# Peptides against a protein of PDB entry 6RGO: the designs that were tried, part 106

Target 1, 392 residues: chain A of PDB entry 6RGO
Amino acid sequence: MALKLLGFNQDATCFSVISSNKGVTIYNCDPFGKCFELEKSTSNDEELDFLVEMLFSTSLIAVVDKTIGASKRKKLKIVNTKRKATICELTFPHEIMDVIMNRKIICVVLKSDQIFVYDISCMKLLRTIDVRGEKLKSTSKFRNSEAVGDIGVRVSLSTDNNSILCYSSYSKSDKENAPLNDIVVFDALKCIQINVLPAVHQSNIVCIACSPDGMLMATASEKGTIIRVFKTIDTENDEPILVNEFRRGSRPSRISEMKFNHDNTLLACVGESDTIHIFALPVTTTEADANEDDTLQQSSHSLSSSINGLQYISKGLANRFGKIIVSKIPTQSQQRHVAYIKIPENAKYRIGFPKDTTNTIHICGEDGNYLVYSIPRNEVGPCTLVKSNTFD

## One batch from the design tools (peptide)

Design b1_p30_1_s2 (made by RFdiffusion4, then SolubleMPNN; from b1_p30_1, 12 letters changed)
Fold by OpenDDE base, seed 3:
Parts: structure tokens; sequence; C-alpha cells
Structure b1_p30_1_s2 (fold): chain B 392 residues (1-392), chain A 30 residues (1-30)
């Protein structure tokens, strides 16, 4: 059967798949098994396409049927899976491209480059963000909104109650063809813009990940060769907003998904390549509790690669506040993966980090494999397979 | 003008919101 992966929920306790014959199935990871099924509404041999976003392991899901006709692609259903009942249906002016949620907020991304932010508790609209409208105030030319192909606004939301929303925005270049290479950081609860990161890549951003606490954000461009990690908030200590730059590879390859683990120590990425890459983030040890004596020489090879060599070359890309965010990081300071997983070529995989096990990663494939891997701590190498299950 | 989304409730808005609050409470207990 043709499977299409929708992905893991926020804590990797469940994952969603589309089966061509069954419709949407949600699997529980532990114990492994089906927990919900949404039957195919139509007998037609049309390729099924859905968006499904879960509220953790609860019976609250958001569903968009993208299979049949332009009208359904504009509809977001909020469903109680225990009752098998729709709670409400929201109809948007444009096709829904993405839906993300946490315990406080639902964000809906449209093909029009609009983001609708809802309070989940009352389903009230808190904010509409018009990513194009911010550009149109500067440049009078209505670009015909033929987003050529898969290039659109990308979003990520913190899984915590801070509800930090990161989204891609259009650079202020006077060129008709301005790339989606700016990042906006938005407090979705307070409905305020926290930060703007200009031109974080040379090309369109195609993947964004927010950390669970909203303190970090990872970005990848269409090239997928370099992943950048940023602080979402400027710290008073003049610390660089760009905290890490990782090299996934030398060859261009699309990154489809990135995720942080729950303690912000790891960043995983997956895409069109035969390899899931896992990068270690330097733990910012707050210097405070240096007092206790105990000689445990756990050689945390903090690859404190001396990012100290980012001389503020004053001519770089200034943010709206004149700070240079992205200097040319020397190719020598680009960290490689700490760990990897080999996956079949042409199989799409999705990734998730479980809350309780910081060195474990969940992956699932369109090949029908659900796999749990252990991540090595002290060595650069392959992850170890711990558990495997199959689904159809 | 930005065209605003419409919402259709499957029940009364009050009953639907009560169900949402029950589900959100389940999410806070996780």
Amino acid sequence: as target 1 above (392 residues)
Amino acid sequence: SIELPTINWSLSEEEALKIIQELLKEAEEL
C-alpha cells in the first residue's frame, strides 16, 4: 500500500500516516499500535492528502483534507478522536499549507502567505500575520502570488506554553524575486514580534525548527547543506544570536524536517538524503554552580569550537537594529554530525524526540517502519537500533 | 481587506468549547 507520513506529535508519543486504502491512521509509539483511524470518505482512487496535527497524546486533533477539491483544502476540522466527532470546522479564504499547535495556540498557514493565530481554548482569532503585506508596504508591486512550486512561508511553534512562533519572511530586497530568507520570532500568546533575523540564508528557507522552550531556532535553506541555529531572543550579554552552524553535507539535498530534543542538547534533521543527521548543541552551562568539588572527569568534549573568531566585520547583514546576524562563518567552524542513522534511499522519514529519554530518537518511514534509536553520547558514529515495529 | 475565516460549530458553541476545555485539561495532565 502507498503510505504517506504526516509526522510525530510534539512529544513523539504518537505518529500519523495516510494509507491509500484506509485514510488517516494514528499510531501510538509505546505500546505500539493503532490508537485512531479516520476512514476514507470517498471510494475514488484519488491520492489521499491530509494535514493532521495532534495535541500531544490527547484526543484533540486538527485535520485538513487536501485530497478532494479546493473547498476542503480551505477547511480545518477540530476533531475529538475519542468521540469520533467534529467539534468545529474553520473555513479559510485560501488553501491551508500547514497547521501547528500546542496547549495554548493553533497556527494555520495559508498558501496566501498568511498565518492565522488562534487561542485553542476558545477558538478565537488572536492575530492574522500577512507575511506578504509587510513587504507590500515597502514595494508597491503586487507580485502575482504564484509561489512557484513548494516555496511558501514555513513555521515552527514551541511545544511549551511560551508559544514562540518562528516563521520565514520575505527579505527587503528591491528585487521582484525577494527570497523567503528572513526569520520573524513572534510571541503568539502576547501577539508581539520579539525579533527579526534578516537574510539567515542566501536562498529561501524551506525548514524551520523551534526548540520546545522556544529559546532556540534552527533553519535550513533550499540547498540544505548548512543548518544554522539561532537564539530567538537577544540576551543582554552581547552574545551572538547565531549560536551554531552545522554542515549536513557538501551536496545539495532538501531537508524536510528538523527537531530539537527536549533539553536542547540535540538537533536532528531528515530529508531527501539517505541519512538522518544528529548534531550536538553546546550546553550553555550557566557558570553559577562551579563550587562542588567532585572530580568526575566526564570529558564532555564540548566542541567549544572557538566561535570567538566571529570578528564583527562591520559590513555584514545588519538586522533592523544594525547588528550583524550572519557573518561568513569560516568553513572550519562548521560542526559535523555527532550521530547518524542510515535510511533507505527514496523512503521519506519523519523524526521525533520523546520527552523522557534525551538520547533516544523515534523515526518512521513511508516503508512502514517505526524505529527507535539510541544516540551515542561520547563518540561520533551510527545510532543503535533499540526497537522496531511495522505498520500498514 | 483580509478575508477572515469562518467558524462552524458542530454543536452549540458553549457545548463545543466545554469539550475543548475537557481535552485541554487532559493535555495539562500529560
Scores: peptide ipSAE 0.586, ipTM 0.950, DockQ to the pose 0.913
Fold by OpenDDE base, seed 4:
Structure b1_p30_1_s2 (fold): chain B 392 residues (1-392), chain A 30 residues (1-30)
Amino acid sequence: as target 1 above (392 residues)
Amino acid sequence: SIELPTINWSLSEEEALKIIQELLKEAEEL
């Protein structure tokens, strides 16, 4: 059967899939099994397309049916899965591209490059962010982004109650085709812009991940060769703080998803390549007072590569040709993966980190595999398969 | 002018919001 992956929920306790024959199915990860099914409304052999976002392991889901006609693609249903009932339906002016939620906020991304921010508790609209409107206020002739296929606004939301929203924005370049290579950090509760990270890549950002606590963000461009990790809120000398630069590979390959683990020690990425990459983040050891006490010398060779160099991304100096020079972090400071998972070529996979086990990753594939891997702590190498289940 | 989205409730707004609050309480207990 053709499967299409929708992804994991915020804590990787559930994942959602589209089955061409059944409709939407939600699986529980442990114990593994179906927890909800949304039956196909049409007898037609039309390719099913849905968005499903879950509120953790609760019975609250947001659903968009993208299968049938431009009108339905504008409708967001809030559904109680336990009651099998729609609570409300929101109708938007444009096609819904993405939906993200946490315990406080629902963010709805439209094809119009608009982000609608809702208070989930009352379903009231808190803010509309018009990313195109922000672009048009810059003196640059922006080409209609309609022609550029999969290139649209990307978003990520912190899973905590602070509700830090990171989104891609258009650079203030004098070029008609300004890339979506800026990041805006937004407090979704207070509806305040916290930070702007200009020109974090040379090309359009196609993937963003916010950390669960909203303190970190990861970005990847359409090249998918370099992943950058930034602080979201903190700045140094009014400039963005680059925490890490990771090299996924030398060949271009699209990254479809990135996730932080719950303690911000790991970043995973998946995409069109045969490999899920897992990167270690430097644990900022807060200097907890080294009170003296004695014992256990367990030589955890923490690969504390003391990246002493806070490599300032110097403000992208427009060279003589109006190219934003992202200061090339010396290739010597680019970290590689610490762990990896091999996946079938051309299989789409999704990733999630469970809350309780920071060294475990959940993955699921359009091949019908749900897999749990253990991440090596003390060595660079492959992850170990711990659990395998199949779904259809 | 930004065209505002519309909301249609399947129940009374009060009953629907009560159901949402129950589900949000379940989410805070996780």
Scores: peptide ipSAE 0.585, ipTM 0.949, DockQ to the pose 0.894
Fold by OpenDDE base, seed 1:
Structure b1_p30_1_s2 (fold): chain B 392 residues (1-392), chain A 30 residues (1-30)
Amino acid sequence: as target 1 above (392 residues)
Amino acid sequence: SIELPTINWSLSEEEALKIIQELLKEAEEL
């Protein structure tokens, strides 16, 4: 059977799949089993395509039927799964490309590069963000450059109630083909732009992840070789704070999804590669509790061990476009533990982090595997398989 | 002008919003 993965919910307690024969199925992770099924409304042998966003493990889901005709692709259904009933249907002017939610906000991304921000509690429109309109205000030429192919606005929303929305925007370059390589950080509740991170990659951003608390953001470009992690709100001298730069690999590969764990200590990425990568993040101790004056005068024996840390000076970024002020990431902390999971070639996988176990990752594949892995904290190495289940 | 989305309720708006509030409460208890 052809499966399509829709992904995990915000806390990785459930995941959604499209089964060619059944329609949308939602699985519970523990205990593992089907918790909801949305039957295929049409007998046609058309390839099923859906967007499904869950509100955690609740019976509230947002559904877009992308299978048939331009009219359904513009419709967002809010469904109660326990009642098997539509609560409401929103109709948009353009095709829906993405839907993301938390307890406060629903964000709807259109093919027009518009983001509609809703208060979920009353289904009121709080804001329309016109990412193209912002570009057109900066660039005097209204060229409807149809976004060539699969390149569109990407979004990520914090899973907390702060509702930090990160989205890709067009650079202010006078070039007709300005890339989607800026990031805007937006308070979705207050409807205020908090920050703008210009030119975070040289090419279009294709993947964004916001941390659960909204304090960190990870970005990847079309190349998928480098992942950058930024602070979302904090700036140094009006410049973006680059917290981390990770190298996934030397070969270009599309990253389809990234996730932070719930304590911001891990970043996972998955895509077209045979490997899920898990990067360790430095624990940002907020300096607030360092006031315990434990004056242990441990003698400063200056072991000047000249560890010739390989300065991977990425020499190449200096030239043509605006100075990406690579804030001097202290070169010493580069020994970040990296874990990995090998996955079947050409199988699409999705990833999620459970709340209760910060060293555990959930993954599911279009091969019909749901897998739970333990992540090594102190060593670079493979993750250990803890649990496996199959679905159809 | 940005064309605004339309909303169609399957129930009264009041009954629909009450159901949403019940589900949101379930989400805050998780």
Scores: peptide ipSAE 0.588, ipTM 0.951, DockQ to the pose 0.919
Fold by OpenDDE base, seed 2:
Structure b1_p30_1_s2 (fold): chain B 392 residues (1-392), chain A 30 residues (1-30)
Amino acid sequence: as target 1 above (392 residues)
Amino acid sequence: SIELPTINWSLSEEEALKIIQELLKEAEEL
């Protein structure tokens, strides 16, 4: 059966898939099983395409049918799965590219590079963000980007009530083909721009992850070789703070998804590679408890060069990007552990972090595998398989 | 002018909003 993965919900308690024969199926992770099915509306052998966003483990879902015709691709249904009933349908002027939500906000991304921000409690439009219109104010020559296929605005929303929205924006450079390599940080509740991170990559940003608390964001470009982690709100002398830089690999490979764990200690990434990578984030000790004298000895163990996940602390990047005050990442952060999961070649996987177990990751594949892994602490190595289930 | 999205309620807006509030309350208890 051809499966297409839609992803995990915010707390990794559920995941959604498209089944060619059934339509959309939602699985519960624990206990493992089907919790909802959305039947296929048409008997046609057309390839099913949907967007589905869940509100945690509740019966509230947002659904876009992308299978048939330009008109349906503009419609967002809000559905109660327990009642099997549509609550409301929103019709947009352009095709819907993405939908993301938390307990407060729904964000709808259009093919027009517009983001519509809704208060979920009343379904009122709070803001329209015109990512193209912001660029048009800065650059006189807009190419009608009809033909730029898989490159559009990317978004991520904090899963908490602070509702920090991170989105990719066009560089203000006078170049006709300015990349989507800026990040805007937006308070979706107050409808205010908090921060702008210019030129965070040299090429288009294709993946963004916001931390659950909205305090961190991770970015990857179309090259997918370098992942950058920034503070979202905090600035140093009005300049963006780069917290982490990770190398996923030496070869270009698209990253399709990134996720933080619940306590911001881990960042996972998945994509076209045979490997899910999990990076350790340094715990930012708040300055208060730095008084105790623990002279932990410099054990100089020269671990050999063969692990492809070499964290390059690039001392040299400070000069080439404009004054990004790379706050002196303490040289002590050299020992960031990297964990990994091997996945089948050409299998698409999605990732999620459960709330209650910060060292556990949920993954699901288009191969019909749902897998739970334990992440090693304080070591570099493979994750351990804890639980496996199959779905069809 | 940006073309605004339209909303179509399957019930009365009041009944639909009540259902949304019930579901949001379930989400806050998680």
Scores: peptide ipSAE 0.582, ipTM 0.949, DockQ to the pose 0.893

Design b1_p30_1_s3 (made by RFdiffusion4, then SolubleMPNN; from b1_p30_1, 16 letters changed)
Fold by OpenDDE base, seed 3:
Structure b1_p30_1_s3 (fold): chain B 392 residues (1-392), chain A 30 residues (1-30)
Amino acid sequence: as target 1 above (392 residues)
Amino acid sequence: SIELPKINWTGSKEENLKIIQELLKEAEKL
C-alpha cells in the first residue's frame, strides 16, 4: 500500500499518515497504536493528499483534503476526533499549502503567499499577512511572480504559548524573481513583527523550524548544505543573531523537515538524503549558575571566537531593523552532526522530539516504520534503535 | 482587497465554541 507521511504532532506523542486504501490515520506513539481514522470519502483511485495538524494529543485536528478539486483544497475543517464531528469549516480564497497550530493560534498558509492567523479559542481572524504585498510595496512592478513550482512561503510556529511565528519573505531585490530568502519573526498573539532577518541564504528558503519556546529558529535553503540557527529576538548585549551554522553535507539535497528538541540542545533535519542529521546547540549558560563545580567537560567549544567575524555592516539599507547578514560564517567554523540515523534512500521520513526525553527522537517512514532512537551524548556517532513498530 | 475566509459552523456556533474551549482546556493539561 502507498503510505504518505503527514508528520508528528508538536510533542511527538502522535503521528499522521495517509493510507491509499483507508484515508488519514493517526497513530499514538506510546502505547503504539491507531487512535483515529478519517475514512476516504471517495471510491476513486485518485492519489490521496491531505494536510493534518493536531493540537498535541487532544481530539482537536485541522484537516485539508487536497485530493479532489480546487474547492476542497481551499477548505480547512476543524474536527473533533472523539466525537467524529466537524466543528467548523473555513473556506479560503486560494489553495491551502500549510496549517500549523499551538494552544493559542492556528496559522493557515495559502498558495497566494498569504498567512492567516487565527485565535483558536474563538476562531477569530487576528491578522492576514500578505508576503507578496510586502514585496509589491517595495517594487513598482505588479508582475504576477507566480511562485515557480514548489517554492512558496514557509512557516514555523513555537509550540509554547508565546506563539512566535517565523516565515520566509521575499528579498527587496528589484529583480522580478527575488528569492524567498528573508525571514520575518512575528508575535502571533500580539500581531506584531519582532524581527526581520534579510538574505539568510543565497537561494529560496525551503525549510524553517522554530524552537518550542520561540527563542531560536533554524533555516535551510534549496541547496540544503548549510543550516543556520538564529535568535528570534535581538538581545541587548549586541550578541550575534546568527548563533550556529551547521553543515549537513557537501552535496545539494533538499531538507523537508527540521525540529528542535524541547530544551533547545538539539536540532534534527531530514529530507531526500539517506541520513537524518542531529546537531548539538551550544547551551547558553546564563553566567549566574557558575558556582556548582560539576566538572561536566562538555566541550563547550566556545563558538564565541569564530562568530566574531560576523561584521554586521549597518549600511543604511532600508530594512526596518537595519541589520544585514553580510558575512558568511567561515567554512572552518561550520559544525558537523553529532549524531545520525541511516534511513532508506527512497523512503520519506518525518521526525519528532518527545517532551519528556531530550535524548530521544521519534521517526516514521513511508515504508511503514515507526522508530524510536536514543541520541548519543558523549560521542559523535550513530543513534541507537530503542523501539520499532510497523503500520499500514 | 484581500478576500476574507468564510467560516461555516456545523450547527450552533456557541455550542461549537464551547467544544473548542473544552478541547483547549484538555490541551493545557498536557
Scores: peptide ipSAE 0.661, ipTM 0.962, DockQ to the pose 0.890
Fold by OpenDDE base, seed 2:
Structure b1_p30_1_s3 (fold): chain B 392 residues (1-392), chain A 30 residues (1-30)
Amino acid sequence: as target 1 above (392 residues)
Amino acid sequence: SIELPKINWTGSKEENLKIIQELLKEAEKL
């Protein structure tokens, strides 16, 4: 059967797929099995396309049918899977491009580059963010939306209750074709802009990941060769803090998804390449627990020598013209992956990190494989396959 | 003017909001 992956939920306890014959199927990861099926409403041999966002492992889902005509593509259904009942339907002015949620917030991204932020508890609209309208206030020239098929506003939301929303925005360049290479960090609960990271890449941002706690953000451009990790909230002298710069590869390849693990120690990425890459993040020791056990100092020395190169970047060129130049880590100081998974060429995969096992990654493929891997802690190498299941 | 999204509730709005709030309380235990 032709499968299309929708992805994992926030805690990687479930994943969703489109089956051409059945419609949307949700699988539980442990124990592995079908937990919900949404039947195809149409007998037509039309290629099924859906957005499905889950509220963790609960029976609350958000669904958009993208298969049938321009009218259904504007409709978001909130569904109780246990009751097989629609709770409500939201109709938007434009086609829905993405839907993300946590325990507090639903964000809906439109083809118009608008983001609608809802309080999930009452389905009240808290904010409309007009990413184009913000650009208009800074630059008179619109990009005509019709010509750029795959490049739209990208979003990521923290899975915690802080509800940190990161989204791509248009640079303030006087060029008609300004790239989506700025990031805005937004408190979705308070409806306040917290931070703006200008020109984080030279080309359009195509992938964003927020950490579960909302303290970190990873970004990748359409080139997909470099991943940058920033602090979301913290700034140094009103400048964005670049924590890491990772090199995925030398060849351009689109990154489709990135995820942090639950303790912010790992960042995984997947896309059009034959390899899932896993990067180690430096553990930020909070100063508070420094009081007790002096003994474990010895073993951390080997990894620390590569991190010392990052401290030199902060003093760089605040050039006189008020353009915050995100200091580029020298290409020589770019970190590589610490672990990897080989996947079939041309198979689309999704990734998820379970909450309780920070060194385990869940992956699923359009080839019908659900795989659980163990990530090596102390060595650079391949991940070890722990469990495998198949689905159709 | 930004065209505001329309919300259609399946039956009673008040009953459906209670269902959402029950599901959110389930999600807070995860």
Scores: peptide ipSAE 0.664, ipTM 0.962, DockQ to the pose 0.858
Fold by OpenDDE base, seed 4:
Structure b1_p30_1_s3 (fold): chain B 392 residues (1-392), chain A 30 residues (1-30)
Amino acid sequence: as target 1 above (392 residues)
Amino acid sequence: SIELPKINWTGSKEENLKIIQELLKEAEKL
């Protein structure tokens, strides 16, 4: 059967799948099993397309039917799965591209490069962000919407109550076809812009992950060779703080999803490659009291790579050709993965980190596999398969 | 002018808002 993965919820306790024959199915991860189904409304052999965003393991879901007709693609249903009832339907002016949720906020991304921010508790619109309209205020011509293909605004939301929203924005370059290579950090509750990270990649950003606490963000471009991790709020001399630069690979490959674990110690990425990569983030040892005492020689090779603060000199050296040359971060600072999972080529996978087990990752594939892996703590190597289940 | 999204409630808005608030209280315990 053709499966299409929608992804995990915020805490990886559930995942959602489109089955061509059944419609949308939500699975519980532990105990593994089907917990909800949305039946296919049409008998036609049309390719099903949906967005589903869950509010953790609750019965609250947001659903967009993208299968049939331009009108349905503009409708967001808020559904109570336990009651099998629609609570409300929101109709947008343009096609919905993405929906993200936490305990406070729903963000709806449109094909028009607009982001609608809602307070869930009352379903009131707090803000409309017009990512294109921000570009009009800059001298830069609009990108013609026709040439954009798969390149749209990308978003990520913190899973905590602080509700830090990271989104891709158009660079202020005078070029007609300015890339979506800026990041805006936005407080979704206060409806204020906190930070702007200019030109974090040379090409369009295609993947963003916000940490659960909203303090970190990861970005990847269309090339998918380099992942950058930044502080979201903190700045040094009014410049963005680059925490890490990771090398996924030497060959271009699209990254479809990235996730932080719940304690910000790991970043995972998945995409078109045969490999899920897991990177270790340097734990900023808070200078907790170096009190004196005891002897235990446990050779924890703390990879205390003192990453001396590589000031990301965001001085885009505009070369004579108006290329913002992102200053080449010294290739010596590029870290590789600490762990990996091999996945079938051409199988799309999704990733999630469970809250209670920081060294565990959940993955699911369009091949019908739900897999739980243990991440190695003290060595660079493959993850160990702990649990496997199948779904159809 | 940005065209504002329309919201249609299934039945009573006040009852559906109570349901949302109950589900949010469930999510706060997770």
Scores: peptide ipSAE 0.665, ipTM 0.962, DockQ to the pose 0.864
Fold by OpenDDE base, seed 1:
Structure b1_p30_1_s3 (fold): chain B 392 residues (1-392), chain A 30 residues (1-30)
Amino acid sequence: as target 1 above (392 residues)
Amino acid sequence: SIELPKINWTGSKEENLKIIQELLKEAEKL
């Protein structure tokens, strides 16, 4: 049967899939098993397409039926899975491209490059962000809408209550063909722009991940060779802080998803490649612990693998002529994966980090595999398979 | 002008909002 992955929930306690025969199925990760099924509304042999966003392990889901007709693709259903009942339906002016939520906010991304931000507690619209309208104010030329290929606005939301929203925006370049290579950091609760990271890649951003606490973001372009990690809120001299630059590979490959673990120590990425990559993030030592003089001389020859401290190269990205020189961070600062998982070629996988086990990753494939891996702490190498289950 | 989304509630808005708020309180315990 053809499976299509929808992904994990925020804490990787559940994942959702489309099954051609069953419609949407939600699985619990532990204990492994089906927890909800949304029956297929139509007998047609049309390829099923859905968006499903689950509110953690609760009975609240947001569902978009993308399969059937232009009208359903504009409709977001809020469903109580325990009652098998629709709570409400939101109808948007354009096709829904993405839906993301946390305990406070629902964000809805449209094909029109509009983001609708809702307070989930009252289903009130807090903000509409018009990413095109912001561009038009900067560039005065309407791009013809026809060249909207597979490149649209990307979003990520912090899973915490701070509700930091990161989204891709159009660069202010006078080029008719300005890429979606800026990032805006937005407080979704206060409805304020916090930060703008200009031209974080040379091409369109196709993947964004926000950390659970909203303090970090990871970005990948259409090339998918380099992943950049930035601070979301903090700036140095009004310039974006690049925390990490990771090399996924030398060959171009689309990254479909990235996730931080719960404590911001790991970043995983998955996409069209045969490999899930896991990168270690430096623990941001808060300056506070520098003062405890505790003299414990324990001579443990920790293999100081010379993680030469990535000097915060606050190289001003703004050249005098509006060219953001992504300063050539010396190729020596490009960290590789700390760990990896091999996956079947052409199998789409999704990733999730459980809250309780920061060194564990959950993955699921369109091949019907749900896999739990242990991530090595101190060594570069393959992840160890801990648990496997199959689904249909 | 941005066309605003329409919301349709399945029955009472007040009852459905209460259900959402109950589910949100469940999510806060996780």
Scores: peptide ipSAE 0.667, ipTM 0.963, DockQ to the pose 0.882

